Peptides against a protein of PDB entry 4Y8H. Designs and how they scored, part 42

Target 1, 196 residues: chain A of PDB entry 4Y8H
Amino acid sequence: TSIMAVTFKDGVILGADSRTTTGAYIANRVTDKLTRVHDKIWCCRSGSAADTQAIADIVQYHLELYTSQYGTPSTETAASVFKELCYENKDNLTAGIIVAGYDDKNKGEVYTIPLGGSVHKLPYAIAGSGSTFIYGYCDKNFRENMSKEETVDFIKHSLSQAIKWDGSSGGVIRMVVLTAAGVERLIFYPDEYEQL

## One batch from the design tools (peptide; made by RFdiffusion4, then SolubleMPNN)

Design b2_p16_7_s2 (from b2_p16_7, 15 letters changed)
Fold by OpenDDE base, seed 4:
Structure b2_p16_7_s2 (fold): chain B 196 residues (1-196), chain A 16 residues (1-16)
Amino acid sequence: as target 1 above (196 residues)
Amino acid sequence: MEEFLKELAEKGILLV
């Protein structure tokens, strides 16, 4: 798995590969690792497919309840719910989660929740087995307040590099763009990103 | 992270 989320001038973009593995085998080439937990709050999932899906489902439920009582939750609130679940169950979970969201007050925000259930607010985050190969690339090429197009390109190039070196990453690159204008889904196929 | 995920994969756990 290779996942990332990047804040930019107008919001945040989440990105993920689509490969899932079991043992030495590619189990699925088109898994969606970008999961909605609220209208403009999404997460990237790495680790156990079952564990991360269960966590995301629970968070989505809690945010629905929150919305009915208090209105739209902040991205920080969503990250806090993820953090609590991951921390309290850390001995039984294999979960690496990146939470990203947009609201008019806070704009685009990214929170990373690695194994162990700590939470870190960052301008961008990377995770999954493929992230090891792109820390240097991302550090060198990330800039604050990029345009949408620059950010899409940054994520596309980053994940492309991760996929080249990580046997557990591949398939399509999916992105979700969260801005004031709404939610936009993007998809890029191997024939496009392998040439980068 | 990478080594840990590899270990889990070797145990037949579905990973994302």
Scores: peptide ipSAE 0.047, ipTM 0.553, DockQ to the pose 0.521; fails the geometry check
Fold by OpenDDE base, seed 2:
Structure b2_p16_7_s2 (fold): chain B 196 residues (1-196), chain A 16 residues (1-16)
Amino acid sequence: as target 1 above (196 residues)
Amino acid sequence: MEEFLKELAEKGILLV
């Protein structure tokens, strides 16, 4: 898996590959690793497909309850719910999660929740087995307050590099753009990103 | 990591 989320001028973009594996084998299954937990709060998932889906489902439920009682939750609130679930179940799950969201007050925000259940707010985050190969690239090329197009290109190039070296990453690159204007899903196929 | 992945494969656990 190669996943990332990047804050930019107008919000945040999440990105992910789609490869599914079982141990050393590539499963003939395309996974959507970008998961909605609220209208403009999404997550990137790495680790156990079942575990991370279960966590996301529980978070979505909690955020719906929160909304009914208090109004739209902040991205920080969503990240806190993820953090608690990951920490309390750390001995029984394999999960690396990036939470990203947009609201008018805080704009785009990114929170990373690695194994162990800590939470870190960052201008951008990368995770998954493919992330090891792109720490240097991302550090070199990330800039704050990029345009949408610049951010899409940054994510596309980053994930392309991760996929190139990580056997556990591949398939399509999916993105979710979260801004004041709404939610936009993007998809890029190997024929395009392999040429970068 | 490799041994861990082997264990997961034996259990049929899908990974992302």
Scores: peptide ipSAE 0.206, ipTM 0.669, DockQ to the pose 0.758; fails the geometry check
Fold by OpenDDE base, seed 5:
Structure b2_p16_7_s2 (fold): chain B 196 residues (1-196), chain A 16 residues (1-16)
Amino acid sequence: as target 1 above (196 residues)
Amino acid sequence: MEEFLKELAEKGILLV
């Protein structure tokens, strides 16, 4: 898996590959690793497909309850719920999650939650087995307050490089753009991103 | 990690 989320001028963009594996083998399955937990709060999932889906489902439920009582949750609140679930169940879960969201007050925010269940707020985050290959690239090329187009390109190039080197990453690149204007889903196919 | 991945494969656990 190669996943990332990047804050930019107008919000945040999540990105992910779609490859599914079992051990060292590629599974004949395409996975959408970008998961909605609230209207403008999404996550990137890495690790056990079942575990990460279960966590996301629980978070979604909690945020629905939260919304009913207190109104729209902040991205930080969502990240805290993820953190709590991941930390309290760390012995039984294989989950690396990036939480990203947009609201008018805080704009785009990114929180990374690695396997141990810690939480880290970052201007951008990368995770998954493919992330190892792109730390340098991302550090070199990330800029704060990029345009949407610049950010899409940054993510596309980053994930393309991750996929190139990580056998556990591949397929399509999906993105979710979260801004004041709403939610936009993007998809890029190998014939496009492999040429970068 | 290698052994872990083998175990996951044996159990049919899908990874993302």
Scores: peptide ipSAE 0.270, ipTM 0.682, DockQ to the pose 0.761; fails the geometry check
Fold by OpenDDE base, seed 1:
Parts: C-alpha cells; sequence; structure tokens
Structure b2_p16_7_s2 (fold): chain B 196 residues (1-196), chain A 16 residues (1-16)
C-alpha cells in the first residue's frame, strides 16, 4: 500500500493506490483505501483490510452520533476517535491510518496514526509499505499552500514512484479532494502515472 | 516483515 494526504491552499487531498495483497501475493481485488467517516473527513487505510475497515466503520458511527448531539465534528475529533481505537486495541490490530479533513475554521488538516496508536498532526503524511521509497522525494518536493493542480500532481508523482518500487502497491491511483466547494473524487490509471 | 506477512497470509488476512 501507498497512501498519503496533503494539505494545500484550499483544503486537503487524500491519495491511495488500490492493490490488495495476502502475504507476499497480489490478491485479485482492487480496494478503495480512501474511506469516508464524515462528509469532509476521510481516511487512508493501510494494513489489515478487515481491521482498518472495522475501525473506520466504528469511527463513522461515533461521528454520526457526535453530529446528532453537537453538530459537525472537527478533523481533530475524528483523529482522536481513531487514535483511541488504535491505541486501545494495538495488540490485536494491524492498522496504519491517515485521517484528513476540511472545515471552514481549521481548513485542511492531516493526522497520521501509525501502528501503536500514536497521533501526529502534519502538513502532509505518507504511509504504507510504499512510503519508504518516497520519503526523500516528498520532503524535497512538498510545499505549503500549493494549488489544487500542483497538489494533485505532487500526489500523483509521489504515489507513482511508490508503486514503481513497492510490489505491494499498484492498480489505480485514487484521490479525494476536500475543500469549501465540496468533495471531489479523482482516479488515475497505470497508463498515465507509469510514465511520470 | 516477511514472516509477519506469511503469518497474515496463513490466517487469510487481506492487506491494503
Amino acid sequence: as target 1 above (196 residues)
Amino acid sequence: MEEFLKELAEKGILLV
């Protein structure tokens, strides 16, 4: 898996590959690793498909309850729920999660929750087995307050490089753009990103 | 990592 989320001028963009594996083998399955937990709060999932889906489902449920009582939750609140679940169950979960969201007050925010259930707020985050290949590239090329187009290109190039080197990453590149204007889903196919 | 992945495969765990 190769996943990332990047804050930019107008909000945040999440990105992910779609390959599914079982041990060392590629599974005949394409997974959407970008999961909605609230209207403008999403996560990127790495690790056990079942574990990360279960966590996301629980978070979504809690955020729905929160919304009914208190109104729209912040991205920080969502990250806190993820953190609590991942930390309390760290011995039984294989989960690496990036939480990203947009609201008018805080704009785009990114929180990374690696194995163990710590939480880190960052201007951008990368995770998954493919991330090890692109730390240097991302650090060199990331800029704060990029345009939407610049950010899409940054994510596309980053994930393309991760996929190139990581056998556990591949398929399509999906993105979710979260801004004041709403939610937009993007998809890029191998024929496009392999040439980068 | 390899042994861990093998263990997960043996358990039928799909990874993302």
Scores: peptide ipSAE 0.302, ipTM 0.708, DockQ to the pose 0.722; fails the geometry check

Design b2_p16_7_s4 (from b2_p16_7, 14 letters changed)
Fold by OpenDDE base, seed 1:
Structure b2_p16_7_s4 (fold): chain B 196 residues (1-196), chain A 16 residues (1-16)
Amino acid sequence: as target 1 above (196 residues)
Amino acid sequence: REETLRRMAERGELVV
C-alpha cells in the first residue's frame, strides 16, 4: 500500500493505490483505500483490510451520532475517535490510518495514526509499505499552500514512485479532494502515472 | 512487516 494526504491552498487531497495482497501474494482484487467517515472527513487505510474497514465503520457511526447531537464534527474529533479505537485495540489490530478533512474554520487538516494508535497532526502524511521509498521525494517537493493542480501532480508523482518500487502497491491511483466547494473523486490509470 | 504480513496471510486476511 501507498497512501498519502496533503493539505493545500483550498483544502486537502487524499491519495491511494488500489493493490490488495495476501501475505506475499497479490490478490486479484482492487481495493478503494480512501474511505468516507463524514461528508468532508475521509481516511486512507493501510494494513488489515478487515481491521481498517471495521475501524472506519465504527468511526463513521460515531460521527453520524455526533452529528445528530452536536452538529458537524471537526477533523480533530474524527482523528481522536480513530486514535482511541486504534490505541485501545492495538494488540489486536493491524492498522495504519491517515485521517484528512476539511471544514471552513480549520481548512484542510491531516492526522496520521500509525500502528500503536499515536496521533500526529502534519501538513502532509505518507504511509504504507510504499511510503518508505518516497520520504525523500516528498520532503523535497512538498510545498505549503499549493494549488489543486500542483497538489494533484505532487500526489500523482509521489505515489507513482512508491508504486514503482513497492511490489505491494499498484493498480489505479485514487484521489479525493476536500474543499469548501465539496468532494471530488479522481482516478489515474497505470498508463498515465507510469510515464512520470 | 514481513512477519505481520505472514501472520495475516495465515489467517486468510486481505491486506491493503
Scores: peptide ipSAE 0.433, ipTM 0.803, DockQ to the pose 0.626; fails the geometry check
Fold by OpenDDE base, seed 2:
Structure b2_p16_7_s4 (fold): chain B 196 residues (1-196), chain A 16 residues (1-16)
Amino acid sequence: as target 1 above (196 residues)
Amino acid sequence: REETLRRMAERGELVV
């Protein structure tokens, strides 16, 4: 897996590859690792497919309950729910989660929750087996307050490099753009990103 | 990380 989320001028963009494996086999070429937990709060999933799906489902439920009682939750609130679940169940879970969301007050925010259930707020985050190959690239090329187009290109190039070197990553590159204007899903195919 | 993925693979678990 190669996943990332990047804050930019108008919000945040999540990105992911789409390969799922079981042992040495590719089980799914077009997995959706970008999961909605609220209208403008999404997550990137790495690790156990079952564990990360279960966690996301539970968070979605909690955020729905929260909304009914208190109104729209913040991204920080969502990250806190993820943290609690990942930390309290760390002995039984294999999950790496990046939480990203947009609201008018805080704009785009990114929280990374690695194995162990710690939480870190960052301007951008990368995770998954493919991320090990692109730390240097991302550090060199990330800038704050990029345009949407610059951010899409940054994510596309980053994930392309991760996929190139990580046998556990591949397929399509999916993105979710979260801004004041709404939610936008993007997809990029190998013929496009392999040439970068 | 590789060990965890290997263990998951041995269990036939799907990894993302």
Scores: peptide ipSAE 0.458, ipTM 0.819, DockQ to the pose 0.612; fails the geometry check
Fold by OpenDDE base, seed 5:
Structure b2_p16_7_s4 (fold): chain B 196 residues (1-196), chain A 16 residues (1-16)
Amino acid sequence: as target 1 above (196 residues)
Amino acid sequence: REETLRRMAERGELVV
């Protein structure tokens, strides 16, 4: 897996590959690793498909309950719920989560929750087995307050490089753009990103 | 981590 989330001028963009594996084997399955937990709060999933799906489902439920009582939750609130679940169950879970969301007050925010259940607020985050290959690239090329187009290109290039080197990453690149204007889903196919 | 992933594979679990 190669996943990332990047804050930019108008919000945040999440990105992910789609390859699924069963140990050393590539599974004949295309997975959507970008999961909605609220209208403008999403997560990137890495690790056990079952574990990460269960965590996301629980968070979604909590945020629905929160919304009914208090209104739209902040991204920080969502990250705190993820953190509690991941930390309290760290001995039984294989889950790496990036939480990203947009609201008018805080704009785009990114929280990374690696194995162990720590939480880190960052301007951008990368995770998954493919992320090890792109730390240098991302550090060199990330800029704060990029345009939407610049950010899409940054993510596309980053994930393309990760996929190139990580056998556990591949397939399509999916993105979710979260801004004041709404939610936009993007998809890029190998014929496009392999040429970068 | 590799051992965990191997155990997951043995169980037929999907990894992302």
Scores: peptide ipSAE 0.440, ipTM 0.810, DockQ to the pose 0.629; fails the geometry check
Fold by OpenDDE base, seed 3:
Structure b2_p16_7_s4 (fold): chain B 196 residues (1-196), chain A 16 residues (1-16)
Amino acid sequence: as target 1 above (196 residues)
Amino acid sequence: REETLRRMAERGELVV
């Protein structure tokens, strides 16, 4: 897996490859690793498909309950719910999660939750097995307050490089753009990003 | 992480 989330001028963009494996086999070439937990709060999933799906489902439920009582949760609140689940169940979970969301007050925010269940707020985050190959690239090329187009290109190039080197990553590049204007899903196919 | 993923693979679990 290669996943990332990047804050930008108008919000945040999540990105992911789409390969799921079982042992030595590619089980799914077009997996959706970008999962909605609230209208404008999404996550990137890495690790166990079952674990990360279960976590996301539980978080979604908690955020629905939260919304019914208190109104729309912040991205920080969502990250805290993820953190509690991941930390309290760390011995039984294999999950790396990036939480990203947008609201009018806080704008785009990114929280990364690695295997141990810690939480880190960052201007951008990368995770998954493919992320190892792109730390240098991302550090060199990330800029704060990029445009939507610049951020899409940054993510596309980053994930393209990760996929190139990580056998556990591949397929399509999916993105979710979260802004005041709403939610937008993007998809980029190998014929496009392999040429980068 | 790599060892954990390997163990998961050995168990036939789906990995993302």
Scores: peptide ipSAE 0.466, ipTM 0.823, DockQ to the pose 0.587; fails the geometry check

## One batch from the design tools (peptide; made by RFdiffusion4, then SolubleMPNN)

Design b2_p17_1_s2 (from b2_p17_1, 11 letters changed)
Fold by OpenDDE base, seed 4:
Structure b2_p17_1_s2 (fold): chain B 196 residues (1-196), chain A 17 residues (1-17)
Amino acid sequence: as target 1 above (196 residues)
Amino acid sequence: SLSEELAKKIEEYRAKA
């Protein structure tokens, strides 16, 4: 798995590969590594599929309840719910979560929640088995306040590199763009990103 | 509690997997 979320001038973009690996079997299919928990709050999931699906389901439900009572939650509020679940159950979970969201007040925000359930607010975050191969590339090429197009290219190149070296990553690259304009879903196929 | 909800949901997905 290779996942990342990147803040930019107008919001935030989440990205993920789509490979599923079970033992020696590798499937290059569209998977749900990018998961909606609110209209403009999404997450990237790594680790146990069962664990992270459960976490995301609960967060989505609680954010729905929150909305009915208090209005639209902030990205920080969403991250706090993820944190509570991950930290309080850290001995029984294998979950790495990146929370990303947009609102008019805070703009694009990224919170990473690694194993153990700590929470870190960052301008961008990477995770998954493929992330180890691209820390250097991302650190060198990330810039604050990039355009949408620059950010898409940054994520595409980053995940392409991760896929190149990580046998557990591959398939299509999916992205979700969160801005004031709304939610946009993107997909890129190997024929394109392998040439980068 | 959230932890109880999580435990239940995890079991559901692990059983399905």
Scores: peptide ipSAE 0.271, ipTM 0.864, DockQ to the pose 0.793
Fold by OpenDDE base, seed 2:
Structure b2_p17_1_s2 (fold): chain B 196 residues (1-196), chain A 17 residues (1-17)
Amino acid sequence: as target 1 above (196 residues)
Amino acid sequence: SLSEELAKKIEEYRAKA
């Protein structure tokens, strides 16, 4: 698995490869490393498909309850729910989560929750087995307040490198763009990114 | 509790995996 989320001038973009090492369907749903928990709050999932899907389902439900009572939750609020689940159940979970969201007040935000259930707010985050191969590249090439196009290219190149070296990563590269304009889904195929 | 919900949900997914 190779996953990442990157803040940029207009919001945040999440990216993931699509390779799986288990069944494609859990509970009649296609496993997706990019998962919606609210309109403009999404997460990247690594680790156990069952564990992370369960976590995401619960977060989605609680954010719906939150919305009905208090209005749209912040990305930080979503991250706190993820943290509660991951930290309090760390002995029974294999889960790495990146939470990313957009709102008009805070713009794009990224929170990473590695194994153990700590939470870290960062301008960008990478995770999964493929991330070990691209820490250097990402550190060298990330910039604050990139354009949408620059950020898409950054993620595409980063994940391409991760896939190149990580046997557990591959398939298509999927992205979700969260901005004031809404949600946009992108997909890139091997014949495009392998030559980068 | 959140932990109880999680345990139940994980078990459901593992059963269907």
Scores: peptide ipSAE 0.322, ipTM 0.882, DockQ to the pose 0.713
Fold by OpenDDE base, seed 5:
Structure b2_p17_1_s2 (fold): chain B 196 residues (1-196), chain A 17 residues (1-17)
Amino acid sequence: as target 1 above (196 residues)
Amino acid sequence: SLSEELAKKIEEYRAKA
């Protein structure tokens, strides 16, 4: 798995590969590494499919309850619910989560929750087995306040490199763009990104 | 609690696998 989320000028973009290994994953539904927990709050999932699906389901439900009582939750609020679940159950989970969201007050935000359940607010985050291969590339090429197009290219190149070196990553590259304008889904196929 | 909900959900997914 290779996943990442990147803040940019107008919001945040989440990206993920699509490879799934059989036998190691237990899933009740089709596994989606980019998962909606609120209209403009999404997460990237790595680790156990069952664990991360369960976590995302609970977060989605609690954010729905929150919305009915208090209005739209912030990305930080969503991250706090993820953190509560991941940290308090860290001995029984294999879960790496990146939480990303957009709202008009805070703009795009990214919170990474690695194994162990700590939470870190960052301008961008990478995770999954493929991420170890692209820390250097991302550090050298990330810039704050990029355009949408620049950010899409950055994610495409980063995940392409991760897929190149990580046998557990591959397939299509999916992205979700969160801005004031709404939610946009993108997909890129191997014939395109393998040439980068 | 959230932890109890999580444990239940995980078991539900494992049972359906």
Scores: peptide ipSAE 0.277, ipTM 0.861, DockQ to the pose 0.662
Fold by OpenDDE base, seed 3:
Structure b2_p17_1_s2 (fold): chain B 196 residues (1-196), chain A 17 residues (1-17)
Amino acid sequence: as target 1 above (196 residues)
Amino acid sequence: SLSEELAKKIEEYRAKA
C-alpha cells in the first residue's frame, strides 16, 4: 500500500494505489483505500482491511450523528474520533490512517495516525509499505501552497515511485480532491504513471 | 462505547473471511 495526503493552495488531495493483496475478509462492497467519512473529510487506509474498514465505518456514523447535533464537523474533530479508536484499541488493531479534510475556516488539513494511535498534523503525510521508498523524494519535491495541478503531479510522481519499489503497491492511482468547489475523484492508469 | 462498537464491527468483518 502507498497512500498520501497533501495540502495545497485551495485544499487537500488524497492519493492511493489500488493493489489489494490481503484476504482478511470478503468485503460486501468495493474496497477503497480512500474512504469518505464525511462530505469533505476523507481518509487513507493502510494495514488490516477489516480493521481500517471498521474504524472508518464507525467514524462515518459518529460524524453523521455529530452533524445532526452540531453541524459539519471539522477535520480535527474527525481526526480526534479516529485517534480515540486507534489509540484505545491499539493492542488489537493494525491500522495506519491519514485523515484529510477541507472546510472554509481551516482550509485543507492533514492528520496522520500511525500504529499506536498518535496523531500528527502535517502539511502532507505519506504512509503504507510503499511510503518508505519515497520519503526522500517527497521531502525534495513537496512545496507549500502548490496549485491543484502541481499537487496532482506531485502525488502522481510520488506514488509512481512507491509502486516501482513496493511489491505490495500497484494498480491504478486514485485521488480525491477536496476544495471549496467540492469533491473531485481522479484516476490514473499504469500506462500513464509508469512512464514518469 | 466507541471501543465496543469497534470490537463488534471488526468481528463482523473478520467473520466474513
Scores: peptide ipSAE 0.348, ipTM 0.888, DockQ to the pose 0.718

Design b2_p17_1_s3 (from b2_p17_1, 10 letters changed)
Fold by OpenDDE base, seed 4:
Structure b2_p17_1_s3 (fold): chain B 196 residues (1-196), chain A 17 residues (1-17)
Amino acid sequence: as target 1 above (196 residues)
Amino acid sequence: SLSEELAKKIAEYRALA
């Protein structure tokens, strides 16, 4: 797995590969590494597919309840719910989650929740088995306040490198763009990114 | 509790995986 989320000038973009190395799943949703928990709050999932899907389902439900009572939750609020679940159950979970969201007040935000359930707010985050191969590349090439196009290219190049070296990563690269304008889903195929 | 909800949901998905 190779996942990442990157803040940029107009919001945040999440990206993930699509490879599944485990056997057949009854529910394809379990293998979706980019998961919606609110209109403009999404997460990247690594570790146990079952564990992370369960966590995401519960967060989504609680954010819906929150919205009905208090209005749209902040990305920080969403990250706090993830943290509570991951930290309080850390002995029984294998979950690495990146939370990313956009709102008009805070703009794009990224929170990474590694194994153990700690929370770290960062301008961008990478995770999964493929991330070990691209820490250097990302550190060298990330810039704050990039354009949408620059950020898409950064993520595409980063994940392409991760896929190149990580046998557990591959397939298509999927992205979700969160801005004031809304939500946009992107997909890039091996014939394109393998040549980068 | 949230932990109980999580345990139940995990069991459901582990059965599907």
Scores: peptide ipSAE 0.455, ipTM 0.920, DockQ to the pose 0.740
Fold by OpenDDE base, seed 1:
Structure b2_p17_1_s3 (fold): chain B 196 residues (1-196), chain A 17 residues (1-17)
Amino acid sequence: as target 1 above (196 residues)
Amino acid sequence: SLSEELAKKIAEYRALA
């Protein structure tokens, strides 16, 4: 698995590969590794499919309850729910989650929650087995306040490199763009990104 | 609690896997 989320000038973009590896998986979402928990709050999932699907389901439900009582939750609020679940149950979970969202006040935000349930707010985050191969590349090439196109290219190149080296990553590259304008889904196929 | 809800959901997914 190779997943990442990147803040940019107009919001945030999440990206993921689509390779299926060994392990249990129950398809209950439109996307596998990119999962919606609110209109403009999404997450990237790595680790146990069952664990991360359960976590995302609970978060989605509680954010719906939150919305009905208090209005649209912030990305930080969503990250706090993820953190509580992951930290309080860390002995029984294998989960690495990146939370990303957009709102008019805070713009694009990224929170990474690795194994153990700590939470880290970052301009961008990478995770999954493929991420170990691209920390250097991402550090050298990330820039703050990139355009949408620059950010898409950054993610596409980053995940392409991860896929080249990680046997557990591959397939298509999926992205979700979160901005004031709404939600946009992108897909890139091997014939395109393998040439990068 | 959130943890109890999570435990139930994990059990459901593990059972269906």
Scores: peptide ipSAE 0.472, ipTM 0.923, DockQ to the pose 0.710
Fold by OpenDDE base, seed 5:
Structure b2_p17_1_s3 (fold): chain B 196 residues (1-196), chain A 17 residues (1-17)
Amino acid sequence: as target 1 above (196 residues)
Amino acid sequence: SLSEELAKKIAEYRALA
């Protein structure tokens, strides 16, 4: 798995590969590495597909409850719910989560929740088995307030590199763009990103 | 509780694996 989320000038973009290496069949929904928990709050999932799907389901539900009572939750609020689940149940979970969201007040935000359930707010985050191979690349190439196109390219190149080295990553690269304009889903196929 | 909900859902999804 290779996942990442990157804040940029107009919001945030989440990206993920699509390879599934689990021997047993799991529904596509369970293996979806980019998961919506609110209209403009999404997460990247790594670790146990079952664990992270369960977490995401609960977060989604609670954010809906939150919305009904208090209005649209902030990305920070979403991250706090993820944290509560991940930290309080860390002995029973294998979950790495990147929470990313957009709102008009806070713009794009990224929160990474690695194994153990700590929370870290970052301009961008990478995770999954493939992330090991691209820390250096990302550090050298990330810039604050990139354009959408620059950010897409950054993610595409980053994940492409991760896929090259990580046998557990591959397939298509999916992205979700969260901005004031709404939600946009992107997909890039191996023939394209392998040439980078 | 959240933990109870989580445990239940995890069990459900793990059963599908």
Scores: peptide ipSAE 0.436, ipTM 0.914, DockQ to the pose 0.751
Fold by OpenDDE base, seed 2:
Structure b2_p17_1_s3 (fold): chain B 196 residues (1-196), chain A 17 residues (1-17)
Amino acid sequence: as target 1 above (196 residues)
Amino acid sequence: SLSEELAKKIAEYRALA
């Protein structure tokens, strides 16, 4: 798995590969590494498919409850729910989660929750087995306040590199763009990103 | 509690995996 989320000038973009291992199917569908928990709050999932799907389901439900009582939750609020679940149940979980969201006040935000359930707010985050191969590349090439196009290219190149070296990553690259304008889904196929 | 909900959901999904 290779996943990442990147803040940029107009919001945040999440990206993930699509390769799955045997036994990762839940309810006759492949687990989506990019998962919606609210209109403009999404997460990247790594680790146990069952564990992370369960976590995401619960977060989505609680954010719906939150919305009904208090209005649209912030990305930080979403991250706090993820943290509580991951930290308090760390002995029974294998989960690495990146939370990303957009709102008008805070713009794009990224929170990474690695194994153990700590939470870290960062301008961008990478995770999954493929991330170990691209820390250097990402550090060298990330810039704050990039354009949408620059950010898409950054994620595409980063995940392409991760896929080249990580046998557990591959398939298509999926992205979700969160901005004031709404939600946009992107997909890039091997014939395109392998040539980068 | 959240933990109880999580335990239940995990059990359900692990059974499907």
Scores: peptide ipSAE 0.423, ipTM 0.912, DockQ to the pose 0.730

